# Ledger of designs, part 57: peptides against a protein of PDB entry 8HF1

Target 1, 320 residues: chain A of PDB entry 8HF1
Amino acid sequence: NVMLYATKPTEVMVSFPHQEQVLTVTRLISAEIEKFYVSLDLMNIGVQPIRRSKSLQCLRDPSKKSFVKQLFNDFLYQMKEYGIYAASIAIISLIVEFDIKRRQAETLSVKLMHRTALTLCEKIRHLLVQKLQDMTYDDDDDNVNTEEVIMNFSTPKVQRFLMSLKVSFADKDPKDICCLVFVERRYTCKCIYGLLLNYIQSTPELRNVLTPQFMVGRNNISPDFESVLERKWQKSAIQQFRDGNANLMICSSVLEEGIDVQACNHVFILDPVKTFNMYVQSKGRARTTEAKFVLFTADKEREKTIQQIYQYRKAHNDIA

## One batch from the design tools (peptide; aimed at target 1 V12 M13 K292)

Design b2_p23_3_s1 (made by RFdiffusion4, then SolubleMPNN; from b2_p23_3 with E3K K5V F7E D11E V18I)
Fold by OpenDDE base, seed 5:
Structure b2_p23_3_s1 (fold): chain B 320 residues (1-320), chain A 23 residues (1-23)
Amino acid sequence: as target 1 above (320 residues)
Amino acid sequence: SPKLVVEKINEDGSLEEIDPSFL
């Protein structure tokens, strides 16, 4: 009986300095969003018709104002956690969402609310793009998508994530790569995907090596708004990753929904591991002989992260 | 470029700084 001891992945921690980059542009954007929230609270949008959709969550915010605030709060989180470059990608997702909601608005007041949100997103996009262009001394090369611009306008966490991908995968055979990247939030998957597309395109050593894809869980908040397009995208993304047409998959908590993916050689955890279940499920995908499980931690949270991972490892060994 | 500090988490929970090329 060769008990094929499933080779435990090597667990690795990558530390980064906790730098609150308080840029003037990020302060201005935050202040414009706060002013918008005050204006949003004063907006009379009337009584929204209760659509009889069985989702209990439509009953909690008939005003749709909390959904608008949630999208801007998720954007502010992405700008803080991933940096200005990632925020320039994230704001495009808000523009798309508010334009859809503006077109789907049943009342003029709701249409105006989404139009005001969209106008703010366009202002934020211009402020971000202008700040990315401030590093390009050449007025003629509007290419804000260089490796240098991406690195300089990314947080220390994202810088070390990109460096870790470059050192792990530079000049490797794309067939030998099966990589998962876990993030906490749904919108972060799309943001990091857009950032990685631009980074890979600007990095010669990765351009023909990494083919990224992303997978987003079901929107439990509004299953009626989980577009037929999002479900088709998710199925296509999983199939591309199974067929080897994509070798890096960015996931949120989607693997908790019973989506089966192949055994991977790399698992990156970009955001803090908050639950034992997330630890076991994500680590359980790193199943090759040389598999790596890579964690990112702020220097200030290093000891707390180590202790938490040690506790999860012990608890996992006691049940395995 | 920023320094990439890479630490292996050993079975005892100790940390070992390793070469980033190990990734």
Scores: peptide ipSAE 0.653, ipTM 0.962, DockQ to the pose 0.865
OpenDDE base, seeds 1, 2, 3, 4: peptide ipSAE 0.640, 0.617, 0.647, 0.645; ipTM 0.961, 0.958, 0.961, 0.961

Design b2_p23_3_s2 (made by RFdiffusion4, then SolubleMPNN; from b2_p23_3 with S1M K5V F7E D11E V18I)
Fold by OpenDDE base, seed 5:
Structure b2_p23_3_s2 (fold): chain B 320 residues (1-320), chain A 23 residues (1-23)
Amino acid sequence: as target 1 above (320 residues)
Amino acid sequence: MPELVVEKINEDGSLEEIDPSFL
């Protein structure tokens, strides 16, 4: 019996200072969103026809106002957790979503609501892009996608994540790389994907080394709005990662749904590990020899993170 | 650039600072 000692991945913690970005632009954006919420609550959009879709959540807010607030709350989270550069990418996803919802609106009142949300998103986009341009000394170089701009307008967490990728993968053979990046929220997958595309393109040591892809879970909130396009994208992304055409996959809880992904040599946990299941499932993908399982933690949460990981490790060893 | 502090979590739960090149 060769007990294949399943080589336990090396568990690594990367710490970062907890800095609240006290930028004037982030305060302005937050204040504009709060003003919009007050206006949104005053909007009479009438009783929306209850489409008898089997999703229990469409019954709770017939007004679709909660969905609009959710998208802006998710954007505010991206801006806070990942920084202004990530927010400039995240806002584009809101623009696309609100334009779709505006076109699909059954009433003039709902159409106006989504139009007002879209107008706010365009204003936010301009404020973000202007702030990214303030660091380009050359008025002529509209290229806000430099390594320097990405790093300077990213949170300490994202800075350490990008530095960790650069140190881990600079000038390596793309075939030797199989990397997973776990994030908590569905919208973060696409945001971090867009950030990584620009970072890799601006970083010569990574440009021909890392090929990122992203995978988002099914929208359990509105399966009827899970576009045929999103399902095709998910299947294509998984296939590209299986075929080695992508070597870095950004995912949320999607791997908990039993998506079989190959053995990885790197697993990055960009957001806090909240459940034992997430710990086991994510760590269980780091199966190669010398595999790394990398956690990111704020200095203030360092002790709590270590204790939680130790408890999860103990519980995993008691079941295995 | 910010300093990259990298700590290995040992089997006993102790932390060991490691060179970032070991990532």
Scores: peptide ipSAE 0.650, ipTM 0.963, DockQ to the pose 0.867
OpenDDE base, seeds 1, 2, 3, 4: peptide ipSAE 0.645, 0.602, 0.645, 0.607; ipTM 0.962, 0.956, 0.962, 0.957

Design b2_p23_3_s3 (made by RFdiffusion4, then SolubleMPNN; from b2_p23_3, 7 letters changed)
Fold by OpenDDE base, seed 5:
Order: sequence, then structure tokens, then C-alpha cells
Structure b2_p23_3_s3 (fold): chain B 320 residues (1-320), chain A 23 residues (1-23)
Amino acid sequence: as target 1 above (320 residues)
Amino acid sequence: SPSLTVYKINEDGSLTEIDPSVL
């Protein structure tokens, strides 16, 4: 009996230069957010009545100020990790969220807080879009969604990710592609999805090849606050990927919760692998004969990353 | 365009640089 050894995926590492992008615009945006935090701490929004909803989150910040700070901290993280172009997409998600929360506000003080946050997001959006336009020589070409603009305003990590997708999938049959892209944070899924839509549309070799979707993790802290729309969208995205109507899926740790996804031929890990479970679950999706498991690392972190992957590989082989 | 540097992770944990076209 030849045990059909399930062909282990080829593990690949893509290196990128560690560049701290010290852009004036990113410093200005960070300073405006810090100034906003000082003003936010001074805002008297009252003690919100503890809704008897069993969700532990309502107990930690009755003011909802920490949630506002979390959204801006997640934005600052995305701007740092993925670049200005990704930040221009990420800020739109904050605008939408703060507008919803402004409309749902039970008090005038909370409504004003979300309005002030929204005004800051619109200022940040303008600063980002203006910076993207500074490289378009044609004043009339409002099209900041070119391959060149996307590449120039993306971090070295994102540049290498996009290049890796182009090399892997240019002019291939879309039926032969089943790709997963893992990211750490929930909000990054939507940001990278928007970036990929624009990149694919600007890249002729990918336009009819890649059809992306995303999946957002369940908010384990407040599943009751997940909109019925988000749950419907997540089910639809999974179904489109199962039916082959999408061939690239961007996901966070959602697949750890037992979402049965088909065997993939490519698995990209855009963010650092922080846990053994993330390594096993993500690698366990690369199950085709020629499957690839692709990691991204800064050159300075390469040795540390390799040692960690090697430890995870040993631990996985000892259990299997 | 930026260069794409790609390594195969060997069974021993060593790195071998490979052509990006293998992706």
C-alpha cells in the first residue's frame, strides 16, 4: 500500500527591504489623530447606560471613546504596514462606520463625538488623495487607480505581494487558480480587497484572471453587533469562492473557526505568522500537488522568521 | 520596478534563492 503522502506544499519566502517610509503626509496625519485623541479625552459624553446585553465589551468602555481610538489606531497600522494607497481605501471604511454610528447615536454628545471623528476622516482622506494626485502629471487625470500609483504609494511588502501575484497568475486560466491571502486584522481584509480590485483592473494580464473576494472574522467579542448584512455578505463570499465565481479569497483568522474551504494551490501569508495554529491552518489549505505556501518578510527579520517557521514545521511533523 | 527576491525554504530550514517565475 503506497500511502499517498499528501504532497506537502512548497514553502516560499519573499524578501522585502525594510523601509520606514518617513513621509511628511503620514506624520501630519499621525499628529492630527494624536491631537484628536487629546480633544476626545476632554469630551464629556456622559456615562452611557449599560445596556444589559451580555457582551463583555460594553463593560470596558461605556463611553465608546476606546472604540473610536481603536478604529484610528487600526487605520494608522494600515497606513504604516500597507502604505498611503491602502490608507486611502481604509479611511473610507472609517467614514462609513462613523457615519452609521453618528446616525445611531442615542445622545447629542455621542453624536457630536462621531461627527468630529468623521470630519477628521474627511480631512485625512483629502490629504491622502492629494498626495496620490501629486504624482499624476496630468492635472485632468483624476485616475489615482493606476498600476504605477498603486505600486509607488504601497509599502515594499505590498509591492512584493502584488509582483508575486502578477508573476504567479499573469495570463493563466482562472479555473486553475484557487488562492488564499491571509492577513492578521479584520479591517485589512477589506482594505487589501479594495487595493486588489484596483490593481487587477489596472493590470491587463490579471483583469480576466483574478476575481477577488474577502472574508471578515466573526467579532468574537460581540457577535450580536455583527450586522445581518455582514453575515449575509460573508456567506455569499464563501459560496462564490466554492462555486468558482471567485478564485482569490482574502481572509483573517476566520478559517481557524472551521470554515470549510476547498483545497487551494496558492496560500499567501501577507502578515507575520504569530501562532502555530495560524501556521497549521493556513498551510493545511495548500493541498494540491503543486501547492505553494508563500510568506513575506523584511530582510532584517528573515533569520528570525525562518527559525520560527522551522520550529512550527518540526512541531507539525511531530503531531502528523 | 522593484526586484523580487524569492527563497525556497528547504526541509532543513535553509534558504535557496529561486527564480521568481517558479511562483
Scores: peptide ipSAE 0.679, ipTM 0.966, DockQ to the pose 0.868
OpenDDE base, seeds 1, 2, 3, 4: peptide ipSAE 0.677, 0.677, 0.676, 0.674; ipTM 0.966, 0.965, 0.965, 0.965

Design b2_p23_3_s4 (made by RFdiffusion4, then SolubleMPNN; from b2_p23_3, 11 letters changed)
Fold by OpenDDE base, seed 1:
Structure b2_p23_3_s4 (fold): chain B 320 residues (1-320), chain A 23 residues (1-23)
Amino acid sequence: as target 1 above (320 residues)
Amino acid sequence: KPKLEVYEIQEDGSLVKIDPSVL
């Protein structure tokens, strides 16, 4: 048993300023969602027949109202954590989900609930796009996808992430790149993927260098809510990453579930490391000699983050 | 443009500021 001394990756921390940028548009969107919650609580959608969907999620939300609130709460989180540009992409996922739920609605009351949610998402999308267009003289949707617009309307965390990717990978050979990006939430994978596609396309030094893919975590609570399309996408994305047709993979908790991913030279942790398992599993993917494990932290949380990483490192060395 | 501030986490848990070009 040659314990290949897995060369410990270089652990790097990127600092970003803690800015609660309260844009007028973000306040307006939050207020519209809160008004919608009041209206949603007043909606009589009746007792839904518990379809024998073995999904624990259908058992937890017999009213389907908590699921609607969860999606909007996840959107509000993404808007806060990643910025209004990321929010303009994230809202599309809500539009798609509510349109599916509207079409699948068994009752007029549930159909109306999802229609009202969809109309709110369309209004939110318009408010976000209009705000992105404040930097553009042209109403062309393609004009909002510039490096400048993406950077200006992203949070300090996302700005430093994009800058870190540009510094790490500008003009490199795509074959020499094996990058993982870890995020906490399943919906963040799609949002950051869409942001990266637009950023890479608008950044000549990364165009034809980075080919991103994403993996959404298995919905352990309801495998029935994983669309056949999402499962097909995951399998294809994993295979493309294994074959080297994709060199950057955005992941949530998927790797904690034992998905075999190749050894990577870069691992970015975009969200805070909340568990020892997340630390070990994500760091354990950075296995090349020059591998980097990159954390992002707000300046105010730097000391707390370092203490936590040091505790995890110590605990890992005591088990290994 | 925002500044990139990069630190290497040492074995003792100390932070050393490094040049962003080493990323």
Scores: peptide ipSAE 0.684, ipTM 0.968, DockQ to the pose 0.868
OpenDDE base, seeds 2, 3, 4, 5: peptide ipSAE 0.679, 0.678, 0.683, 0.682; ipTM 0.966, 0.966, 0.967, 0.968

Design b2_p23_4 (made by RFdiffusion4)
Pose (drawn by RFdiffusion4):
Structure b2_p23_4 (pose): chain A 320 residues (1-320), chain P 23 residues (1-23)
Amino acid sequence: as target 1 above (320 residues)
Amino acid sequence: DVEPIPIVSSNNEEELKELLNSP
C-alpha cells in the first residue's frame, strides 16, 4: 500500500575524475583579490559596532567588511569548484548585489567602499570574458563553441554533470520529464542556473525540452541579471514548477523539506551527500515510480562515500 | 542484505543511457 503512493527510486552513481591542477588566471585573480582584501582591511569606514566571536573570545571585522569578504570568498569558491564560466555568471550576481547595496547604502564612506567593490568585480568580469574569448580560434560557431568551451572551461565534475543531464533527456517531451537538482552553496544555484541557461541555448537537442528554474531560501538573492530596480515578471518559481511551467529545478536544501511538489522523474545531487536525513528526504522527493536518483562524487571519495551510503542504508534497515 | 550501487565512471554515453533509462 505504501508503495502505491510511495516509491523506492533506483539509486545510481555518476563518478567523475577529480583533478587538483588549476589554471594560471586563477592565480592572477587570487592575487588581485588578495590585493583588494589587504587594501580594504584598512578602509577605516566610519566607526562601526564592535563584532566579536560567538563566545566573544576573539574579535571580528565589522559586519560590512565581513559581508564583502563573504561575497568575494563565495565567488572564489564558485570559481574553484565549477570552472571559469561558472565564475563568469557568478560575477554578474556579485555586480547586482553590490549595486543593490549601493542603493541601500546610507553613508558616503560605505557607499564608496561598495562602488569600488563593484569596480573590481567588473574588472574580474572582463578578466573572465577575456580568457573565455581567447579560445575562439577553435571555431567561429558561437553556439557549438559555447558547448565546447563549457565542456573545456569546466571542472570534470561540471562536465560530467552536464553530460549526464544531456544524455538523460536528449529528445524527450518536456512534459514527460520532471527533475530536481540539489546544490550546497547559495549563489551556486544562480551560477549553475545561468550556466544551464547558456547550455540550453547552446545545444539543439536540449533546446526546447529543459526549462531551468532556481529558488533559494532566505536572504533572497536577486532573481535577475539586469540591475533594473523593478521587473515585470511576477510569477513565482515554486508555483511555476507546481504548474509545470518549469521542469528543471535548481535549489539548495530548500525544497528537500516540506515544500510540496509533484512527483519528480529524476533527482540530481550535484554536491556530495552529507546528512542521512537530507539523503532520505531527497530520495523521497523522487516520489514517482521508476524514479531515477543520481549522485556525484570525486573518484578519490568513492570508497568513503560508498561506505557512508552503506552506513545510511544499514541505518535505515536498523531503524526499521 | 544491502545491494551494491551501480556506478558509471566512464565518459561513455551508452553506459549512462543504459543506466539512467534502465527499468

Design b2_p23_4_s1 (made by RFdiffusion4, then SolubleMPNN; from b2_p23_4, 6 letters changed)
Fold by OpenDDE base, seed 2:
Formats: structure tokens, C-alpha cells, sequence
Structure b2_p23_4_s1 (fold): chain B 320 residues (1-320), chain A 23 residues (1-23)
């Protein structure tokens, strides 16, 4: 009877101060988005024909306005949760999406709506980039992608996450690293991926050590809307991670039952653990010897978070 | 006894290194 001592990962909790980045720029951006929502509500885009896609589930908002608001609300959330630097990356994704929607617009009114949204995104991008540049003393170094700028314009949560990556992986062999990063939202995967690319490139100790990828879980709500490109990209990202060409994977869902991902030595939970299943499935990926399972919590929610994790740990031990 | 989860609240990189660094 080889007692498979399932090497339990070491659980670590990193607490961070609750600091709202009360910057004038974030207030200006929020006010511009709210002003845009008022204008958007007044826009007559006509009754869009409800294209019943055969899948009953996606009630495409016939106005397409809810989708525009959702993207800006997701951006506002991201700016709040991850900081101005992350927001400067996130806004580019909105620009791309609204430009695509503008080109695909079936009516002049819908085209104008997406053009107005795009113009706002460009204004927001300029405000964000300008604020990042204001910290660069050297007039000639337009490079807002320094370690210092990234750290200074990230939330305490993201700062602690980046520090945790640096101390975990500095000067390690890339082959010895298999890292998962879990986030709550799909758009956060891409944003944190972009942030990590810039951080790794600006951090000498990580530049040749970490190769990130991201994966967005299948949206059960609209599998039909996954672009062929997104599906190809997901397959490529998973394959790169399996082949060891990528050693850090950012995921918004626990890799669905059937995505065989190798045993990882590090699992970071960047956003709060909301369910027992998420806890078990994410922790269950940390299977190597000396594997780390790292949680992040605001100081204000530390006690509640600890109690919740102990409850999940107990429940997991009772089932195992 | 449920092993206590180590908690780091410091911004000290050394405390993070002690908890997260695997040899």
C-alpha cells in the first residue's frame, strides 16, 4: 500500500491594503463615461431586427446599447480593481472591439454610436497614457512600460501579485516553472496578460524566465459567439503551455473538465475565491512537490477570507 | 489540527520571498 502522500500544496495568503487610487484622472474618466451613458440613452438607433440566432439564449439586446455599456462597465471595474496601468491596456481592447462593431454596423445610427464610443475610448487612452508619462522625468523616454511605472500605477493587489511573481521566479530555470493565475472575469485575462508581458520585459530577473499565456473559459451563454480566431488562439495557448513554450497561464475559469493541464508548482488566485468548486479545482492543479497555492485578500476582508478558506479546506479534507 | 495558513501583510519583499520562494 504505497500511501500516495498527495503532496498538499502550501497555502499562502497575501494581504494588501485597501487603497482606492483616488486620482483626478480616474474621476475624469468616470465622469466622461457617465456623460456618455446619458448621451447613449438619448441616441435613437432604431429598432434593430431581432436576429433570432437559432440558439434561443442570446437575446441580443436589440439596441446594442447594453453591450456598449457592459464594455465600459467592465473597463471601469478593471481600472478600479487593477489600476491605471491595467486600464491603459484594457482600453485598447475596447478600441479594437468598437472599431470592429463600427465597421460591421448595418445602419448609420449604429455606426455613429460605435464611432462615438470609439472616440471616447481614444480620449480615455490619451488621458491614461498622459498620466503614466507624467511620472517619467526623462522627456525623451516615452516608455511608460517600466517596472516603476507599472508598480506605481497598479493597485496594491496587483503590486503584491507582481512582487509575489518576482520573488517566486527570479532567476529560475523556465523549465522548472508551471504557473497558473486565476482571475474572475474573461477580459481580465487579456489585461493581466498584457500587464505581465510589459512587467516581465521591464524586469531583468524575469525577462528570460516567464513566458505568459492566457485562456478564456468557454462562455456557456454564447458558444456561438466565440470567434474562430478566439478558438484557434485558445488551442494554441493551451498547446504552448503543454509544450512548455509558455510556463504561466492566466485563466478566468477553472479549466473545464477535460482540459488536461499538467501538474503546476504555483497557483495564484488573483481575485477572491467565490466557490468551493473553484477552490478545489484550482488547488487541485498545484500537484508538484513544494507546490504553492497563493491567495490575495484585502486587509479589511482578511478575517472573512481566512474563515472561508478554512471552511473550504475542511470540506475538501472530509471528501478526500 | 488544520495547519494555519501563513499570512503576509507586509510590503517587504523579503517576507514574501521566505514564504513563496521554493529552492
Amino acid sequence: as target 1 above (320 residues)
Amino acid sequence: MLEEIPIVSSDNEEELRELLHSP
Scores: peptide ipSAE 0.408, ipTM 0.891, DockQ to the pose 0.765
OpenDDE base, seeds 1, 3, 4, 5: peptide ipSAE 0.391, 0.362, 0.382, 0.391; ipTM 0.886, 0.865, 0.878, 0.886; seed 4 fails the geometry check

Design b2_p23_4_s2 (made by RFdiffusion4, then SolubleMPNN; from b2_p23_4, 7 letters changed)
Fold by OpenDDE base, seed 5:
Structure b2_p23_4_s2 (fold): chain B 320 residues (1-320), chain A 23 residues (1-23)
Amino acid sequence: as target 1 above (320 residues)
Amino acid sequence: PLEPIPIVSSDDEEELRKLLHSP
């Protein structure tokens, strides 16, 4: 009887102040996106041919307008939840997406719609980068990717997350680190990945210690061209993490898709745990001796979050 | 009894280190 002492991970909760960062730039960007939505609703893009893809996923919007709005709404969410530094990375992903969609456009009207969206993204990128540069008092250092700029233009949640990484991993052997970071949204994986690359490069104690990767769940919305590249990226990222060439993996709902990830010593839940299944699956990856399971909560939601986690712990203990 | 979850509310890195650092 090898009693597999399933070493129960140590759960830690990190609380952060709920500050609505009322930046003038975030209000301006939100207002420009709302003006764009009004203009987008007035655009005549014609009836798009329903490609009968055999996948039963009803393309919710044959007009492709809701997809454009979804990308900007996801960007607005990231700007609010992670800050303007993260937003400066997130907007690049929208620029890439709208440029691809512009090139793939079957009609002139759809091409013009994606071009207008792209022009707005370029304006937003300029406004964000300009605001990041306003804190660099030294005219000569165009480097908006310093630890100070990253921290100052991140939300309290992201600040506490970065501090938690620094204190957990500073000057450790890279081989002793196996870390998962869970986020709610697929686009957040890439955004936080880009933020971490810059943060690790600007933080000497984490240089050559942390090597991040990211994986996103299946894109149910566009099964065609992006899905092949994303699937290749996922396989490569998972393989690098298995081989120890990456020691930090950023994931969305990937565990629900049956992706087998190795046992980890750290699991960070950056966004709220919404389901019991997510709690069990994510916590179940923290399997090493002295494994840490770290949760983040706003102070205003602390009591509700604690009660929810205790309910999940009880339910898990009743099944085990 | 369910063990209480330790909570860090401070912006002090030293409090975070005490809970998150494993030797």
Scores: peptide ipSAE 0.462, ipTM 0.916, DockQ to the pose 0.792
OpenDDE base, seeds 1, 2, 3, 4: peptide ipSAE 0.458, 0.465, 0.453, 0.461; ipTM 0.914, 0.915, 0.912, 0.914; seeds 2, 3 fail the geometry check

Design b2_p23_4_s3 (made by RFdiffusion4, then SolubleMPNN; from b2_p23_4, 7 letters changed)
Fold by OpenDDE base, seed 5:
Structure b2_p23_4_s3 (fold): chain B 320 residues (1-320), chain A 23 residues (1-23)
Amino acid sequence: as target 1 above (320 residues)
Amino acid sequence: SLEPIPIVSSDDEEELRKLLHSP
């Protein structure tokens, strides 16, 4: 009986200061979005035709206003949780989405609503990019993607995450790396992916070492909205990670959907672990010898987070 | 006895390296 001692991963907690980055630009952006919500509530979009096949979605957002508000609320969350640099990437995803929705609009009123949202996103993008350029004193857009700009315009959480990647993987053989990064929200996967591409390109010790990919879990709210392109992207990203063409995968709640990912040597939990299932599934991917399971916590939440992880460890040991 | 989780709160890269670097 070779008891395959499944080597338990080494758990590490990285604490970061809770700084509310009270930037004037973040206050301005938040105020512009709130003004837009007031204007959006006053918009007469009319009765949307209920297509029988989309009945569940029409019941949730018959005016399509709540979906617009959700996208801006997700953007505000990313700006708060990850910083101005991450927000500059996140806003591009909103621009793309609202342009698609504008082109697909069934009525003039819906088209105008998405156009107004798009115009606000373009204004927000300009404000963010201008703020990133204030550090470089150069009008060159390429100069905003430096390690210094990325670090200075990221939250303490993201700064500690990037530092943790650098010290973990600097000058390593890319074949020896199998890394998972877990985030809470679907849109965060793409945002952190874009941030990591720029960070890796700006950090010589990580160039040609880390090749990131991202995957987003199924939209449980509307599987009918999962574009054929998103499903193709997920399959391609998983295949690249299995083939070793990518060695870092950014995931949301993907493991709950039974996606079989290989054994990893690093697992980073960027956002708080909210469930025992998420803890067990994510930790259960760190299966190699000397595997690391890294958690991030704000200093103010450290004690609560530690107690929660000890409860999860105990519960896991009682089942195993 | 559950082993305590190592905690790093410093912004020092060397403290992070000691915990995260595997040879």
Scores: peptide ipSAE 0.461, ipTM 0.917, DockQ to the pose 0.769
OpenDDE base, seeds 1, 2, 3, 4: peptide ipSAE 0.458, 0.466, 0.457, 0.457; ipTM 0.915, 0.916, 0.913, 0.914; seeds 1, 2, 3 fail the geometry check

Design b2_p23_4_s4 (made by RFdiffusion4, then SolubleMPNN; from b2_p23_4, 7 letters changed)
Fold by OpenDDE base, seed 2:
Structure b2_p23_4_s4 (fold): chain B 320 residues (1-320), chain A 23 residues (1-23)
Amino acid sequence: as target 1 above (320 residues)
Amino acid sequence: MLEPIPIVSSDDEEELRKLLHSP
């Protein structure tokens, strides 16, 4: 009886200082979004026909205004949680979304609403990019995608995450790496993916080592909102990860029951672990010998987080 | 006894490397 000692992953907690980015640019952006919400509430877009999609659950807000506010609220969250560099990437996703919605608008009033939102996004993008450029001393190298700029304009959480990737993977064989990164929100997957692409390209020790992809779980998305392109992209990303053409996967949900992902040697939990199921399923992907399971916590929440993880470990050991 | 979870609070890359680097 070869007892396959299921090698339990080594759990590590990385703490980071709680620093609020007190930047004038973030205050300006927040104030511009708040002013936009006031204008949006006053905007008459008419009664939109409730297209009853057969799925009862998506009461599409007939105003379409709630969706606009949701995207900007998610952007504000990303700017706060990940920093202004991540926000400069996140705003591009909003620009793309509002341009699509502007083109698909059935009425002039809805078209104008999405155009106004798009104009605000372009203003926000300019403010963010300008702030990133203010630290580039060399007039000739307008490249805001340096390791220094990325680190300086990221939150302490993201800084510690990037440092953790660098020390874990510097100059390793790409074939020896199978890494998962878990985040809470769908839009964070794209944002952190874009940040990682630029960070890896700017970090010589990682440039030929890490190939990132991202995936968004289905359960958080009404199938009606998932574009055919997004579904094709997700299938391609999963296949690249299975084939070893990508060795780092960013996920917003624990890969649902039935997404067979290979045994990973590294699992990073970038956002707080909110449920026992998330803990067990994410940790259960770290199955290789010497696998690492890495958690991030603010110093102020460290004791609470440690206690919660010990409770989850106990509960998991009682079931196993 | 539940083994304690190692905690890194340093901004030093060397302290992170000690815990995260696998040979």
Scores: peptide ipSAE 0.454, ipTM 0.913, DockQ to the pose 0.773
OpenDDE base, seeds 1, 3, 4, 5: peptide ipSAE 0.448, 0.436, 0.446, 0.452; ipTM 0.910, 0.906, 0.910, 0.913; seed 4 fails the geometry check

Design b2_p23_5 (made by RFdiffusion4)
Pose (drawn by RFdiffusion4):
Parts: sequence; C-alpha cells; structure tokens
Structure b2_p23_5 (pose): chain A 320 residues (1-320), chain P 23 residues (1-23)
Amino acid sequence: as target 1 above (320 residues)
Amino acid sequence: SLLEDFKVFEPDQDEELKEALNS
C-alpha cells in the first residue's frame, strides 16, 4: 500500500575524474583579490559596531567588511569548484548585489567601498570574458562553440553533470520529464542556473525540452541579471514548477523539506551527499514510479562515499 | 548485499548510463 503512493527510486552513481591542477588565470585573479583584500582591510570606514566571536574570544571585522569578503570568497569558491564560465555567470550576480547595496547604502564611505567593489568585480568580469574569448580560434559557430567551451572550460565534475543531463533528456517531451537538481552553496544555484540557460541555448536537442528554474532560501538573492530595479514578471518559481511551467529545478536544500511538489522523474544531487536525513528526503522527493536518482562524487571519494551510503542504508534497515 | 542494486557508472559507460536513465 505504501508503494502505491510511495516509491523506492533506483539509486545510481555518476563518478567523474577529479583533478587538482588549476589554470594560470586563476592564480592571477587570486592575486588580484588578495590585493583588494589587503587594501580594503584598512578601508577605515566610519566607526562600526564591534563584532566579536560567538564566544567573544577573538575579534571579528565589521559586519560590512565581513559581507564583502564573504561575497568575494563565494565567488572564488564558485570559480574553484565549477570552472571559469561558472565564475563568468557568478560575477554578474556579484555586480547586481553590489549595485543593490549601493542603493541601500546610507553613508558616503560605505557607498565608496561598495562602488569600488563593483569596479573590481567588473574588472574580474572582463578578465573572465577575456579568457573565454581567447579560444574562438577553434571555430566561429558561437552556439556549438558555447557547447565546446562549456565542455572545455569546466571542471570534470561540471562536464560530467551536464553530460548526464544531456544524455538523460536528449529528445523527450518537456511534459514527460520532471527533475530536480540539488546544490550546496547559495549563489551556486544562480550560477549553475545561468550556465544551464547558456547550454540550453547552446544545443539543438535540449533546446526546447528543458526549462531551468532556480529558487533559494532566505536572504533572497536577486532573481534577475539586469540591474533594473523593478521587473515585470511576477509569477513565482515554486508555483511555476507546481504548474508545470518550469521542469528543471535548481535549489539548495530548500525544497528537500516540506515544500510540496508533484512527483519528480529524476533527482540530481550535484554536490556530495552529507546528511542521512537529507539523503532520505531527497530520495523521497523522487516520489514517482521508475524514478531515477543520481549522485556525483570524486573518484578519490568513491570508497568513502560508498561506505557512507552503506552506513546510511544499513541505518535505515536498522531503524526499520 | 544492501548495495547489489547500486550501480556506479564511469565516463566510458555513457551508453549504459543513458539506458539506465531512460529505462
């Protein structure tokens, strides 16, 4: 009876070769951000509330310097984890966030700090577009070139995920498919969403089948990439997925709990599984029959992750 | 025994992965 309304989806794995080498432009950007941090640390903005540790044992920077560093560190993480083009999308989210803070800002000193941060972010955007541009010697067709650069300017993890996404839904009806994708970090959702938008508008077979939509939790990141203060589109993303308008969801542990959704055909956990409860809930989200469940881990982490999953399964058996 | 149904697909097994995901 439970299997009537419940389903044990087939759980599979997509391993990918994990490498440690990085590109030189990554070193250059790291040096540029380090120079910016060193300069900003001494910004000496108008006196701010003292921020100490959770236990007050060690001091902290003012909340605004902490916010700027956090955003830059998130951008660097996105670049380290998902390739150059992932940073190319993420830098636009940073531009939008710094513009919004400039609007919200309430002092000349803080405003100046945010404006200079915007300037550096735009320089970084131009740097990313520059390396992306210095590969068009391969060919001139920007669509297939977008597909090729995405396959080449991405980590094996990103290449493998997008490969599995292409092969799983090559030419199926958009109506027939209902899939979710889970990622860990906040701005990673918007970054990878934008990457999927580019890829959907880069391939002929997937062009009219997949509809990517992303949503995150609180401290709601901006939904657009336009910097126009107001937008005309009003319909929400969750309501779209419920209504079938969107079929590809990009969330980060937000939809895993509570949020009712129709039974989904596929679930892709882009970032490695960490918590038993979250594993159980994410698997349960694939509530439809013949549901497929996908995981991505590094080759080096295979044994550890498989052993952890065995621990989970055995724990489920033990509890039962 | 608990992992008999669990499958790991490598990059060289894209066709098998496609079949598994389209089944």

